# Peptides against a protein of PDB entry 7K3S, part 54

Target 1, 60 residues: chain A of PDB entry 7K3S
Amino acid sequence: MEELSGKPLSYAEKEKLKEKLAFLKKEYSRTLARLQRAKRAEKAKNSKKAIEDGVPQPEA

## One batch from the design tools (peptide; made by RFdiffusion4, then SolubleMPNN)

Design b2_p29_7_s2 (from b2_p29_7, 13 letters changed)
Fold by OpenDDE base, seed 4:
Structure b2_p29_7_s2 (fold): chain B 60 residues (1-60), chain A 29 residues (1-29)
Amino acid sequence: as target 1 above (60 residues)
Amino acid sequence: SSKDVSKLEEELKKKKEELEKKIKEFLEE
């Protein structure tokens, strides 16, 4: 398998890649923040279930 | 839901892998 020693990306390709990286970093940070909120909500539900497990909660 | 956590963890993993791929593509010059 010839490693296509990729031609050095043009300046325009490098700038386009920087833009893609900036976008992906933003989307990663947004997803991480959503995950952190979901984990906090899960912990809050589990702490409420530990108090309220006298009443059957619906499967979600 | 625990399902929402698992979905967000998988999305986060996928975004991390995509970032790592793009960083490699940038550094292999």
Scores: peptide ipSAE 0.261, ipTM 0.815, DockQ to the pose 0.172
Fold by OpenDDE base, seed 1:
Structure b2_p29_7_s2 (fold): chain B 60 residues (1-60), chain A 29 residues (1-29)
Amino acid sequence: as target 1 above (60 residues)
Amino acid sequence: SSKDVSKLEEELKKKKEELEKKIKEFLEE
């Protein structure tokens, strides 16, 4: 893709770039929220293993 | 899983780099 990095963007190109930035910010926020949920779920799995290993099986 | 956390951290890094690139393309005018 040609780096158009040398020409002043038209008003329409600037608006299109703002829309792309808004989309990328939304996708970043979605990924961050998913990561936070995954980290909480991992902690909840590790806490369940710590409880199961800490319950002495009642000697039958 | 720990693998899902690492993949999401990599995706987050990639999206951050793409945002920073697009911000530079907007400011270098």
Scores: peptide ipSAE 0.248, ipTM 0.812, DockQ to the pose 0.163
Fold by OpenDDE base, seed 2:
Structure b2_p29_7_s2 (fold): chain B 60 residues (1-60), chain A 29 residues (1-29)
Amino acid sequence: as target 1 above (60 residues)
Amino acid sequence: SSKDVSKLEEELKKKKEELEKKIKEFLEE
């Protein structure tokens, strides 16, 4: 793969890179939202289990 | 699970690194 690093990008290469950046930003935001939901769900499970006796969380 | 959180944190880190790389490639003009 020719590293386009250090060469001026053509207009077409810049547009393709903008599309890739937009996609990656969308996927980052989606992953962040999933992580935030998972952390909230983990806290909510731990708070429910703090009311029911000391059964260890399954590692799955 | 804690594993799902750790996996999502790793995926988030990887996506951040990919974004930073692509931003650098775009700014190296």
Scores: peptide ipSAE 0.263, ipTM 0.814, DockQ to the pose 0.158
Fold by OpenDDE base, seed 5:
Structure b2_p29_7_s2 (fold): chain B 60 residues (1-60), chain A 29 residues (1-29)
Amino acid sequence: as target 1 above (60 residues)
Amino acid sequence: SSKDVSKLEEELKKKKEELEKKIKEFLEE
C-alpha cells in the first residue's frame, strides 16, 4: 500500500483548492443547465414532427 | 441537436470526474 504521503496542504493551498472547487461546481451547474435546455429543445422538435406527420391535410 | 446532447453529457461527465478528483485531494490532507 503506497502511503498517501501527501504533505498536508498549507492553508493557502486549501483556500486555492476551495476556489477551484467552487469554480468547477459553477461550470458543472452551467453545463447541466445547457444539457437540460438541449434535451427540452430535442423533445420540442420531436413533438413538432409528430404533429406535422399527424395533421391530416384538409381535403379540398 | 442529439449531437449537442451527447457532447454536453460528455462535458458534464468530465467536469464531474474533475470535481471528484479535487474533492479527494482536499479530503486526503
Scores: peptide ipSAE 0.249, ipTM 0.814, DockQ to the pose 0.170

Design b2_p29_7_s4 (from b2_p29_7, 15 letters changed)
Fold by OpenDDE base, seed 2:
Structure b2_p29_7_s4 (fold): chain B 60 residues (1-60), chain A 29 residues (1-29)
Amino acid sequence: as target 1 above (60 residues)
Amino acid sequence: MSRDVSALEEELERKQRELQEKIEEFLKE
């Protein structure tokens, strides 16, 4: 790994870094959207289970 | 399900760190 530590990034290096940042932001947003879906699905399962466990089976 | 949430939270945190490191690399004069 060339440690670019200490020289101002060239224009080409800055553009490559902007492209990488744009990609990483997209991957972050995709992961966030997956997490939000997973949390909603977990809440929906917990609510379904709470309804199933909260209906007293009529003792007949 | 709890495992899927936890794995996605850890993946999100890793991506957040990688983003932050690249932002800091960009802002280093």
Scores: peptide ipSAE 0.417, ipTM 0.874, DockQ to the pose 0.150
Fold by OpenDDE base, seed 5:
Structure b2_p29_7_s4 (fold): chain B 60 residues (1-60), chain A 29 residues (1-29)
Amino acid sequence: as target 1 above (60 residues)
Amino acid sequence: MSRDVSALEEELERKQRELQEKIEEFLKE
């Protein structure tokens, strides 16, 4: 059993890590929301292109 | 557009790894 010879984090180090974790969770959620918007925008463009390629322009 | 999805997926994976590393650092005895 490798003794995880890491000194236990001090209370102050743990509080700093909690703050960093809260920040990183916010950044993750922001990136996820951007990804979901990008996927929706891609689907909407692919759907528009499929409609434009499938509708014969009415001859004027 | 496909490039924006792929770049955001890669950014999301990097942020997930950074979160995991900080959780492991927090749970380190």
Scores: peptide ipSAE 0.417, ipTM 0.875, DockQ to the pose 0.160
Fold by OpenDDE base, seed 3:
Structure b2_p29_7_s4 (fold): chain B 60 residues (1-60), chain A 29 residues (1-29)
Amino acid sequence: as target 1 above (60 residues)
Amino acid sequence: MSRDVSALEEELERKQRELQEKIEEFLKE
C-alpha cells in the first residue's frame, strides 16, 4: 500500500474526490431519512398498542 | 423495529466515518 499521505492531489484527483464526497453525502442523507422513518414507525406502533390494550376484552 | 433502528444507526455511523476519511484525504495537501 503506497503511503499517498504526502503527495499533493492533482486538479483531476481533487475533482474526482469532490464527486465521491457528493455521492457519500447523498448516501448519508438517504440512510438518515430511512432512520427517521424507522423511528416514526416505532412511535406509531407503540401508540397503536396503547389504544388496543385499552379495549376491555369481553369476559365470557 | 428496535433492530432496524440499531442497524440504521450503525450504517449511518459507518457512512460518517467514510465521509470524514475522504474529507481528511482532500485536506492532505
Scores: peptide ipSAE 0.417, ipTM 0.875, DockQ to the pose 0.150
Fold by OpenDDE base, seed 1:
Structure b2_p29_7_s4 (fold): chain B 60 residues (1-60), chain A 29 residues (1-29)
Amino acid sequence: as target 1 above (60 residues)
Amino acid sequence: MSRDVSALEEELERKQRELQEKIEEFLKE
């Protein structure tokens, strides 16, 4: 691990870091959107089970 | 499904730490 010793980041290093921050923010937002979809899918399956367990099977 | 939610929550937390570390690196004068 290169210890980025307490030298002030050059302009070029700051620009590279801004690009990396923009990338990480995009990946965070993508993961958040996936999580929100997974939580919605889980709720939809739990709702299907509650309907299936709540329908009395017609006595054949 | 509950495993997919938990794995995505852990991935989200890891990405939050990586973001915070890079913000701190940027703010370190």
Scores: peptide ipSAE 0.412, ipTM 0.873, DockQ to the pose 0.150

Design b2_p29_8_s3
Fold by OpenDDE base, seed 4:
Structure b2_p29_8_s3 (fold): chain B 60 residues (1-60), chain A 29 residues (1-29)
Amino acid sequence: as target 1 above (60 residues)
Amino acid sequence: DFEKKFKEDLEKRLKEAEEEAEKEKELRE
Protein backbone atom coordinates (compact mmCIF):
# COMPACT_ATOMS: atom_id res chain seq x y z
CA MET B 1 0.00 0.00 0.00
CA GLU B 2 1.71 3.18 -1.12
CA GLU B 3 1.09 5.46 1.82
CA LEU B 4 -0.24 8.48 -0.03
CA SER B 5 1.38 10.42 2.81
CA GLY B 6 1.02 13.41 0.54
CA LYS B 7 2.38 16.21 2.72
CA PRO B 8 -0.65 18.00 4.19
CA LEU B 9 -1.36 21.07 2.09
CA SER B 10 0.06 24.19 3.72
CA TYR B 11 -2.34 26.84 5.01
CA ALA B 12 -1.45 29.02 1.98
CA GLU B 13 -2.12 26.15 -0.49
CA LYS B 14 -5.53 25.46 1.13
CA GLU B 15 -6.50 29.16 0.92
CA LYS B 16 -5.46 29.30 -2.77
CA LEU B 17 -7.55 26.17 -3.48
CA LYS B 18 -10.57 27.76 -1.71
CA GLU B 19 -10.06 30.92 -3.81
CA LYS B 20 -9.85 28.84 -7.04
CA LEU B 21 -13.03 26.96 -6.04
CA ALA B 22 -14.89 30.23 -5.28
CA PHE B 23 -13.85 31.59 -8.69
CA LEU B 24 -15.02 28.40 -10.46
CA LYS B 25 -18.42 28.56 -8.70
CA LYS B 26 -18.82 32.26 -9.64
CA GLU B 27 -17.93 31.72 -13.30
CA TYR B 28 -20.17 28.62 -13.49
CA SER B 29 -23.13 30.69 -12.18
CA ARG B 30 -22.30 33.50 -14.65
CA THR B 31 -22.10 31.03 -17.56
CA LEU B 32 -25.38 29.36 -16.56
CA ALA B 33 -27.11 32.78 -16.39
CA ARG B 34 -25.74 33.64 -19.88
CA LEU B 35 -26.96 30.31 -21.28
CA GLN B 36 -30.44 30.86 -19.78
CA ARG B 37 -30.59 34.40 -21.27
CA ALA B 38 -29.45 33.07 -24.66
CA LYS B 39 -32.16 30.36 -24.62
CA ARG B 40 -34.83 32.98 -23.73
CA ALA B 41 -33.56 35.29 -26.50
CA GLU B 42 -33.65 32.42 -29.03
CA LYS B 43 -37.26 31.57 -28.08
CA ALA B 44 -38.21 35.27 -28.38
CA LYS B 45 -36.56 35.46 -31.85
CA ASN B 46 -38.33 32.30 -33.01
CA SER B 47 -41.66 33.68 -31.74
CA LYS B 48 -41.08 37.02 -33.52
CA LYS B 49 -40.13 35.20 -36.75
CA ALA B 50 -43.24 32.98 -36.58
CA ILE B 51 -45.46 36.10 -36.27
CA GLU B 52 -43.60 37.82 -39.13
CA ASP B 53 -43.89 34.73 -41.39
CA GLY B 54 -47.69 34.67 -40.76
CA VAL B 55 -47.47 31.20 -39.19
CA PRO B 56 -50.02 30.87 -36.38
CA GLN B 57 -48.05 30.42 -33.17
CA PRO B 58 -49.09 27.22 -31.49
CA GLU B 59 -50.85 28.43 -28.38
CA ALA B 60 -48.79 26.96 -25.63
CA ASP A 1 -13.89 33.90 -23.74
CA PHE A 2 -14.58 32.08 -20.43
CA GLU A 3 -11.82 29.46 -20.85
CA LYS A 4 -9.19 32.09 -21.71
CA LYS A 5 -10.15 34.24 -18.69
CA PHE A 6 -10.22 31.16 -16.43
CA LYS A 7 -6.72 30.05 -17.54
CA GLU A 8 -5.33 33.59 -17.10
CA ASP A 9 -6.84 33.83 -13.58
CA LEU A 10 -5.49 30.39 -12.56
CA GLU A 11 -2.00 31.23 -13.92
CA LYS A 12 -2.04 34.56 -12.03
CA ARG A 13 -3.07 32.86 -8.75
CA LEU A 14 -0.50 30.09 -9.24
CA LYS A 15 2.28 32.66 -9.79
CA GLU A 16 1.18 34.63 -6.69
CA ALA A 17 1.16 31.40 -4.62
CA GLU A 18 4.65 30.40 -5.84
CA GLU A 19 6.01 33.90 -5.05
CA GLU A 20 4.45 33.78 -1.53
CA ALA A 21 5.91 30.27 -0.97
CA GLU A 22 9.37 31.43 -2.14
CA LYS A 23 9.24 34.47 0.22
CA GLU A 24 8.19 32.19 3.11
CA LYS A 25 11.11 29.84 2.29
CA GLU A 26 13.64 32.72 2.18
CA LEU A 27 12.40 33.94 5.61
CA ARG A 28 13.08 30.47 7.11
CA GLU A 29 16.69 30.24 5.76
Scores: peptide ipSAE 0.135, ipTM 0.668, DockQ to the pose 0.014
Fold by OpenDDE base, seed 2:
Structure b2_p29_8_s3 (fold): chain B 60 residues (1-60), chain A 29 residues (1-29)
Amino acid sequence: as target 1 above (60 residues)
Amino acid sequence: DFEKKFKEDLEKRLKEAEEEAEKEKELRE
């Protein structure tokens, strides 16, 4: 029987869950920052190509 | 792969926490 029943997590279990959550939040923020940088780099590349091709960039 | 390493590190940390919680339970019985 998986007692998902409301036994209060031990102090050690709570601290480990906090550490895991802190790590998850850090890696989420790192991944989000990479994604935002990649999108900015792609937009800058497309802007440079649109200027080079003489095509007016669609205003965002 | 970053996602693979991230999952493996999470699973490792999960397992280490479960094993420590199990040891804490065995010390109480």
Scores: peptide ipSAE 0.133, ipTM 0.679, DockQ to the pose 0.014
Fold by OpenDDE base, seed 3:
Structure b2_p29_8_s3 (fold): chain B 60 residues (1-60), chain A 29 residues (1-29)
Amino acid sequence: as target 1 above (60 residues)
Amino acid sequence: DFEKKFKEDLEKRLKEAEEEAEKEKELRE
């Protein structure tokens, strides 16, 4: 493990990095939930179009 | 814009973290 040759992070600096990491994880989860909603909406659109085009729905 | 708000919140949290680290440094001198 390369010791990052920087000054050792203070206790407060480490806690701030943990807060930043927690924030990034929260925003990642929010973004993932948006992508999952978009994917469900796209699947629903494609299923509706398949009914309209008389194409047999791919069985789930 | 989500990306704009995300950048602004990261920059705010970065600045707050730097100001607290500077205060902690001043308290140790």
Scores: peptide ipSAE 0.131, ipTM 0.682, DockQ to the pose 0.015
Fold by OpenDDE base, seed 1:
Structure b2_p29_8_s3 (fold): chain B 60 residues (1-60), chain A 29 residues (1-29)
Amino acid sequence: as target 1 above (60 residues)
Amino acid sequence: DFEKKFKEDLEKRLKEAEEEAEKEKELRE
């Protein structure tokens, strides 16, 4: 087994990894915000349909 | 596309880090 000679990541390699992680966190947050907006839009559509169908909104 | 933008960002940061490493090497020589 080649010892993955764990040469400590250079400062530049560490900063590059931090930047990659920051990007991933940003895109995760953006995707989560889209999902939350989609869920809110779906609830709003269901609420509009329930009002149109005269069905009493189930108490949350 | 998320994957395309992710790859492009990683490639950009790869290139920037290589250019910084080359500059650091040139400053040591």
Scores: peptide ipSAE 0.135, ipTM 0.673, DockQ to the pose 0.014

## One batch from the design tools (peptide; made by RFdiffusion4, then SolubleMPNN)

Design b2_p30_3_s4 (from b2_p30_3, 12 letters changed)
Fold by OpenDDE base, seed 3:
Structure b2_p30_3_s4 (fold): chain B 60 residues (1-60), chain A 30 residues (1-30)
Amino acid sequence: as target 1 above (60 residues)
Amino acid sequence: SMEEKLEEAKKRLEKLEKEMKEILEEIEKA
């Protein structure tokens, strides 16, 4: 069993991982905000469909 | 479509959560 003795990350490697984590947190927040906008737009479509399905189309 | 954008955003969040978890596990093992 080769214990991949993961060489202790140097201070520089650990800081690089923290920078990557900060970047990913920013991308996560941006994507979450996009998801929330999409969900709000979906709810707005569902509310419009509920209004259109409840209005009898005038017979032409 | 808006549904497609929602599903794409969900898949992107799941991927980002996985990548963040992997980096946290690497930082904790160090």
Scores: peptide ipSAE 0.385, ipTM 0.864, DockQ to the pose 0.335
Fold by OpenDDE base, seed 1:
Structure b2_p30_3_s4 (fold): chain B 60 residues (1-60), chain A 30 residues (1-30)
Amino acid sequence: as target 1 above (60 residues)
Amino acid sequence: SMEEKLEEAKKRLEKLEKEMKEILEEIEKA
């Protein structure tokens, strides 16, 4: 069973992976911020609906 | 919808986490 001990990544390959990782971390943070905004907006909709459902519509 | 945006964001986070993990594993093995 030949251990394909993958050749240690060159310094340049490691730096390229670090750059990609930094990019992915930035995209993660942006996506997380979008998720948090969506969750806040959902809570705000649910709270508005709860207020609207609690106001007796005056029988016209 | 807001729900669709939330699910899309979750799916994107999961993908990003996987890609980040794979890169970290490649960096650590090197």
Scores: peptide ipSAE 0.387, ipTM 0.865, DockQ to the pose 0.338
Fold by OpenDDE base, seed 5:
Structure b2_p30_3_s4 (fold): chain B 60 residues (1-60), chain A 30 residues (1-30)
Amino acid sequence: as target 1 above (60 residues)
Amino acid sequence: SMEEKLEEAKKRLEKLEKEMKEILEEIEKA
């Protein structure tokens, strides 16, 4: 197994990767928050359907 | 659909996790 020991990244290249990582962490957090909102909205819909199916219509 | 948006968000998270892992590995190997 030839260790493709790629050329050591320069300090500037490492800093650029760290900036990209920070950006990706921000996008991850944003996407996670979106996912959590979608899950809450799904639960709210399921709860509404369960209430609508479980409320006996008052006999007129 | 909200379900489609949820699945899209999951796929996006998986992609972001992979990209973050690859960058961390590049930083550590350098």
Scores: peptide ipSAE 0.386, ipTM 0.865, DockQ to the pose 0.335
Fold by OpenDDE base, seed 2:
Structure b2_p30_3_s4 (fold): chain B 60 residues (1-60), chain A 30 residues (1-30)
Amino acid sequence: as target 1 above (60 residues)
Amino acid sequence: SMEEKLEEAKKRLEKLEKEMKEILEEIEKA
């Protein structure tokens, strides 16, 4: 086991990592919201196709 | 396309989760 004896992170380095983590959490939330929109749009597309394929257009 | 945006979002989440995990492990080891 190579002890990655990384020098103990200074207080400033820990605070920088916490700031980076807060940034990543924000990016995660934004990306998750995008994913949820895409999933809703997929469901809406599939539901429209099912209605269009399942309702015989009345031959006018 | 919508499908491309979904796959891009999934791939981005996976990368973010990995990077967040690495940072949490670095904070915990310190």
Scores: peptide ipSAE 0.383, ipTM 0.864, DockQ to the pose 0.337

Design b2_p30_5_s2
Fold by OpenDDE base, seed 3:
Structure b2_p30_5_s2 (fold): chain B 60 residues (1-60), chain A 30 residues (1-30)
Amino acid sequence: as target 1 above (60 residues)
Amino acid sequence: EEEERIEKLKEEIKKLEEEFKKIEEEKEKE
């Protein structure tokens, strides 16, 4: 039995957890922004390839 | 890879938010 002894977290431990939470929320937001940029860049590459394959060069 | 990192970050955030909720509930009982 791991005693999850709910020892009331010392004020210093609570502040350390708040700092950790703020850091994790920031890293989450940064990672989401990277993922959204990657998905947009992939869609843009796929759309460019579809246009290049679909223009018959006029044989002049 | 980035999606798995987002999921791990979301889970760790959720665990910390649940720990804060327990601390707030203890303060409301005092």
Scores: peptide ipSAE 0.347, ipTM 0.815, DockQ to the pose 0.270
Fold by OpenDDE base, seed 5:
Structure b2_p30_5_s2 (fold): chain B 60 residues (1-60), chain A 30 residues (1-30)
Amino acid sequence: as target 1 above (60 residues)
Amino acid sequence: EEEERIEKLKEEIKKLEEEFKKIEEEKEKE
């Protein structure tokens, strides 16, 4: 493990760290948006299934 | 899976933000 713990980060290392942070924030936002869509889709499926199970099939 | 990935991403973001704060604090001392 490179102990970055005691050297002033070079300008290049600081920019690399900014790029990594920007990437991680973007991946976080994308993952959160997927999770929120999944939770909405699950609720919509459960509500549709609850309506379908609650309609008595007309006995022909 | 997605919730665990969100938690890992939050932890890694927090570590990087703490590293940035240390770098800014060292730069105010020079």
Scores: peptide ipSAE 0.348, ipTM 0.816, DockQ to the pose 0.270
Fold by OpenDDE base, seed 2:
Structure b2_p30_5_s2 (fold): chain B 60 residues (1-60), chain A 30 residues (1-30)
Amino acid sequence: as target 1 above (60 residues)
Amino acid sequence: EEEERIEKLKEEIKKLEEEFKKIEEEKEKE
């Protein structure tokens, strides 16, 4: 547990925290975009099955 | 797995943003 809570963080420590925050925000955005694509792809698979199973072929 | 990873990332981001806020509040007092 790095006790960052009691010393005025040096400029270098503040910049390291900014870099870490930027990295985590980027990983969050990437992971969220993957999850959203997965949820959309699942709905698209389920909608294709519902269209294929739910259109009564008009008996010509 | 991906949802749990998003939650962990949100919590870690929140902790760092709170640490930044404390650092900015200390700079405004000097």
Scores: peptide ipSAE 0.345, ipTM 0.815, DockQ to the pose 0.269
Fold by OpenDDE base, seed 1:
Structure b2_p30_5_s2 (fold): chain B 60 residues (1-60), chain A 30 residues (1-30)
Amino acid sequence: as target 1 above (60 residues)
Amino acid sequence: EEEERIEKLKEEIKKLEEEFKKIEEEKEKE
């Protein structure tokens, strides 16, 4: 990584950093939304197992 | 995997926000 020590970032470099930041924020939000869906799906699976393990089979 | 990816993304976002803050502080000094 060239340390940006001492050169004022050009307008083009600043815009490139803004684009990178916007991209990373989008990827963060997308990944967080996937993780939240996964955690909800896991809770829903665990709730189904708890219902299935807790229903006594009706005697035939 | 996704939790580690979130942590890496947070760290990289933080690093860029700190870099922008330095650029703003340099502009306020000029």
Scores: peptide ipSAE 0.348, ipTM 0.816, DockQ to the pose 0.271

Design b2_p30_5_s3
Fold by OpenDDE base, seed 1:
Structure b2_p30_5_s3 (fold): chain B 60 residues (1-60), chain A 30 residues (1-30)
Amino acid sequence: as target 1 above (60 residues)
Amino acid sequence: KEEERIEKLKEEIEKLEEEFKKLEEEKEKE
């Protein structure tokens, strides 16, 4: 990638940077939301395992 | 994997925000 050393970015290059930034911010938000769902699901699984290991099955 | 992807996305966002800031500062001096 040519280092933009000293040329004013054209309007088209500035808009391309804005589009790339908007795309990356969207991918960040999507990935963060997946990670937060995964962490919540893991806590819910650990809570279910703690309940299942703590309830003696009623002898039939 | 997802945590590492989040970190890489933060670094790439920060780099582009800094590049954008430099371009705005250059335009304010003209």
Scores: peptide ipSAE 0.373, ipTM 0.823, DockQ to the pose 0.274
Fold by OpenDDE base, seed 5:
Structure b2_p30_5_s3 (fold): chain B 60 residues (1-60), chain A 30 residues (1-30)
Amino acid sequence: as target 1 above (60 residues)
Amino acid sequence: KEEERIEKLKEEIEKLEEEFKKLEEEKEKE
């Protein structure tokens, strides 16, 4: 385990940390947006199914 | 699965933000 715990991070290590943080924030936002779309799609499917189960098929 | 991935991403972001803060505090003391 590299004990990064005691050296002043070089400018290059600080920029690498910023890039990693920016990447993770982007992945968080993308994952959250997918989850929110999934929850909306599930509610829309459940509402459509509730309407379809609630319409008596006209007996021909 | 996606909720667990969100939680792991939050924890990893928080750790990196804390590490970044420690590095800024060290640089202000030099």
Scores: peptide ipSAE 0.375, ipTM 0.824, DockQ to the pose 0.270
Fold by OpenDDE base, seed 4:
Structure b2_p30_5_s3 (fold): chain B 60 residues (1-60), chain A 30 residues (1-30)
Amino acid sequence: as target 1 above (60 residues)
Amino acid sequence: KEEERIEKLKEEIEKLEEEFKKLEEEKEKE
């Protein structure tokens, strides 16, 4: 009897794959949100530096 | 770093979605 080594993934293995996929989609969304915050923070730093370089320091 | 992590997550998601698709197609043939 050649055990056809294409074991159909058990219902449990299929559910485990769905859970892993849901986890990775959540990590993707979190990482994307961090990247978007980083890009916004970089623009805000560059705008502050452009304002600071344009204000003559009061000669004390 | 975060961009590289996004690309790795996309590749791993795509791989699992393709694996899931193959398993659904195998079940439809039985």
Scores: peptide ipSAE 0.379, ipTM 0.828, DockQ to the pose 0.303
Fold by OpenDDE base, seed 3:
Structure b2_p30_5_s3 (fold): chain B 60 residues (1-60), chain A 30 residues (1-30)
Amino acid sequence: as target 1 above (60 residues)
Amino acid sequence: KEEERIEKLKEEIEKLEEEFKKLEEEKEKE
């Protein structure tokens, strides 16, 4: 009988897991914010190129 | 790269949240 009594995580191990979870949630939020900024910057570059190709420079 | 990092972070968060849920269910049975 394998005692799958996974040793009750000591209080210190539980606190270490809470710290890890808080760190991962912070890294998730930071990475998501970077991705959203990158997608906005890409859309802004594509929109600028479409305006520059569509303005006939007046031949002076 | 960033999307793959987001997915890995989601998976690792979900695993830890499930470990906490199991620990709460064990405390409610005592």
Scores: peptide ipSAE 0.374, ipTM 0.823, DockQ to the pose 0.273

Design b2_p30_6_s3
Fold by OpenDDE base, seed 1:
Structure b2_p30_6_s3 (fold): chain B 60 residues (1-60), chain A 30 residues (1-30)
Amino acid sequence: as target 1 above (60 residues)
Amino acid sequence: DKEYEEAQKRLKELEEEIKKLEEEFKKLEK
């Protein structure tokens, strides 16, 4: 059984992985904000159509 | 909405890639 002795990542390789993780977390936050904007835009379109079609908006 | 579906797809891809990197970090702390 060859122990895949995963060479201990050098300090430089570990820092590169930290930078990549920080980048991905930033892209996740940007994508989540985009998703939330798209969801709000869909609700606003549906509300505008309900007003145009004379359907009473459900009272909150 | 296409923008919603594209954002959901990209969010799942990012979650999977983040999870893989976090698992690699846990192996380096041991």
Scores: peptide ipSAE 0.472, ipTM 0.879, DockQ to the pose 0.233
Fold by OpenDDE base, seed 2:
Structure b2_p30_6_s3 (fold): chain B 60 residues (1-60), chain A 30 residues (1-30)
Amino acid sequence: as target 1 above (60 residues)
Amino acid sequence: DKEYEEAQKRLKELEEEIKKLEEEFKKLEK
């Protein structure tokens, strides 16, 4: 881990930090979208199983 | 669901890493 020790980061180091932050925010958005897809897929599987098992779907 | 748990784990890791970088950036703008 390069200790970004309390020296003022050079302009280049600040830009590298901004690029890394932008990358991570993009990965966060992708992961959130994946999580939402997984949650929808789980609900759809549970709904199909509940219909197959004759269990009344909890009314929304 | 394994895919859900893996995505949730990764989301938490990303949140922690983002927070760390934002705090570091804020210290460097002073």
Scores: peptide ipSAE 0.472, ipTM 0.877, DockQ to the pose 0.231
Fold by OpenDDE base, seed 5:
Structure b2_p30_6_s3 (fold): chain B 60 residues (1-60), chain A 30 residues (1-30)
Amino acid sequence: as target 1 above (60 residues)
Amino acid sequence: DKEYEEAQKRLKELEEEIKKLEEEFKKLEK
């Protein structure tokens, strides 16, 4: 693992890091959207199951 | 939910990698 910590990164290395950062931020946003969908789907499944099982839904 | 747990795990990995890159950028601008 080259310790990037001590050498001034070349312009090309800086641009490569910017590209990587932009990619990771995009993947973060996609993953966050998946997480939010999964959380909503879980709540919807739990609500459907609570109705089917005749359990009073906790009033929000 | 497996999909939730996998997304949460991946989100943490991405946060850590983003943080490392942002710290490297902050060192390179000084």
Scores: peptide ipSAE 0.475, ipTM 0.878, DockQ to the pose 0.231
Fold by OpenDDE base, seed 4:
Structure b2_p30_6_s3 (fold): chain B 60 residues (1-60), chain A 30 residues (1-30)
Amino acid sequence: as target 1 above (60 residues)
Amino acid sequence: DKEYEEAQKRLKELEEEIKKLEEEFKKLEK
């Protein structure tokens, strides 16, 4: 059973890997942008809570 | 925040998969 493990990837296999890599890099960039939005939203939630807790209720 | 954690998890998965492919390319250019 000859181990096919050593054949250089065909041109078609290399192009398929390039396409997959390009797809993954695009998904990475999209996910990073989502992460950055989520992080900004958390900071905004924490800042709103800090403002609400820092306003002394006027003593009635 | 669940959205942050899910995005961070997915980012790590993508980093690992990208790294594997880049290592495969580096083996083919030698």
Scores: peptide ipSAE 0.470, ipTM 0.879, DockQ to the pose 0.226

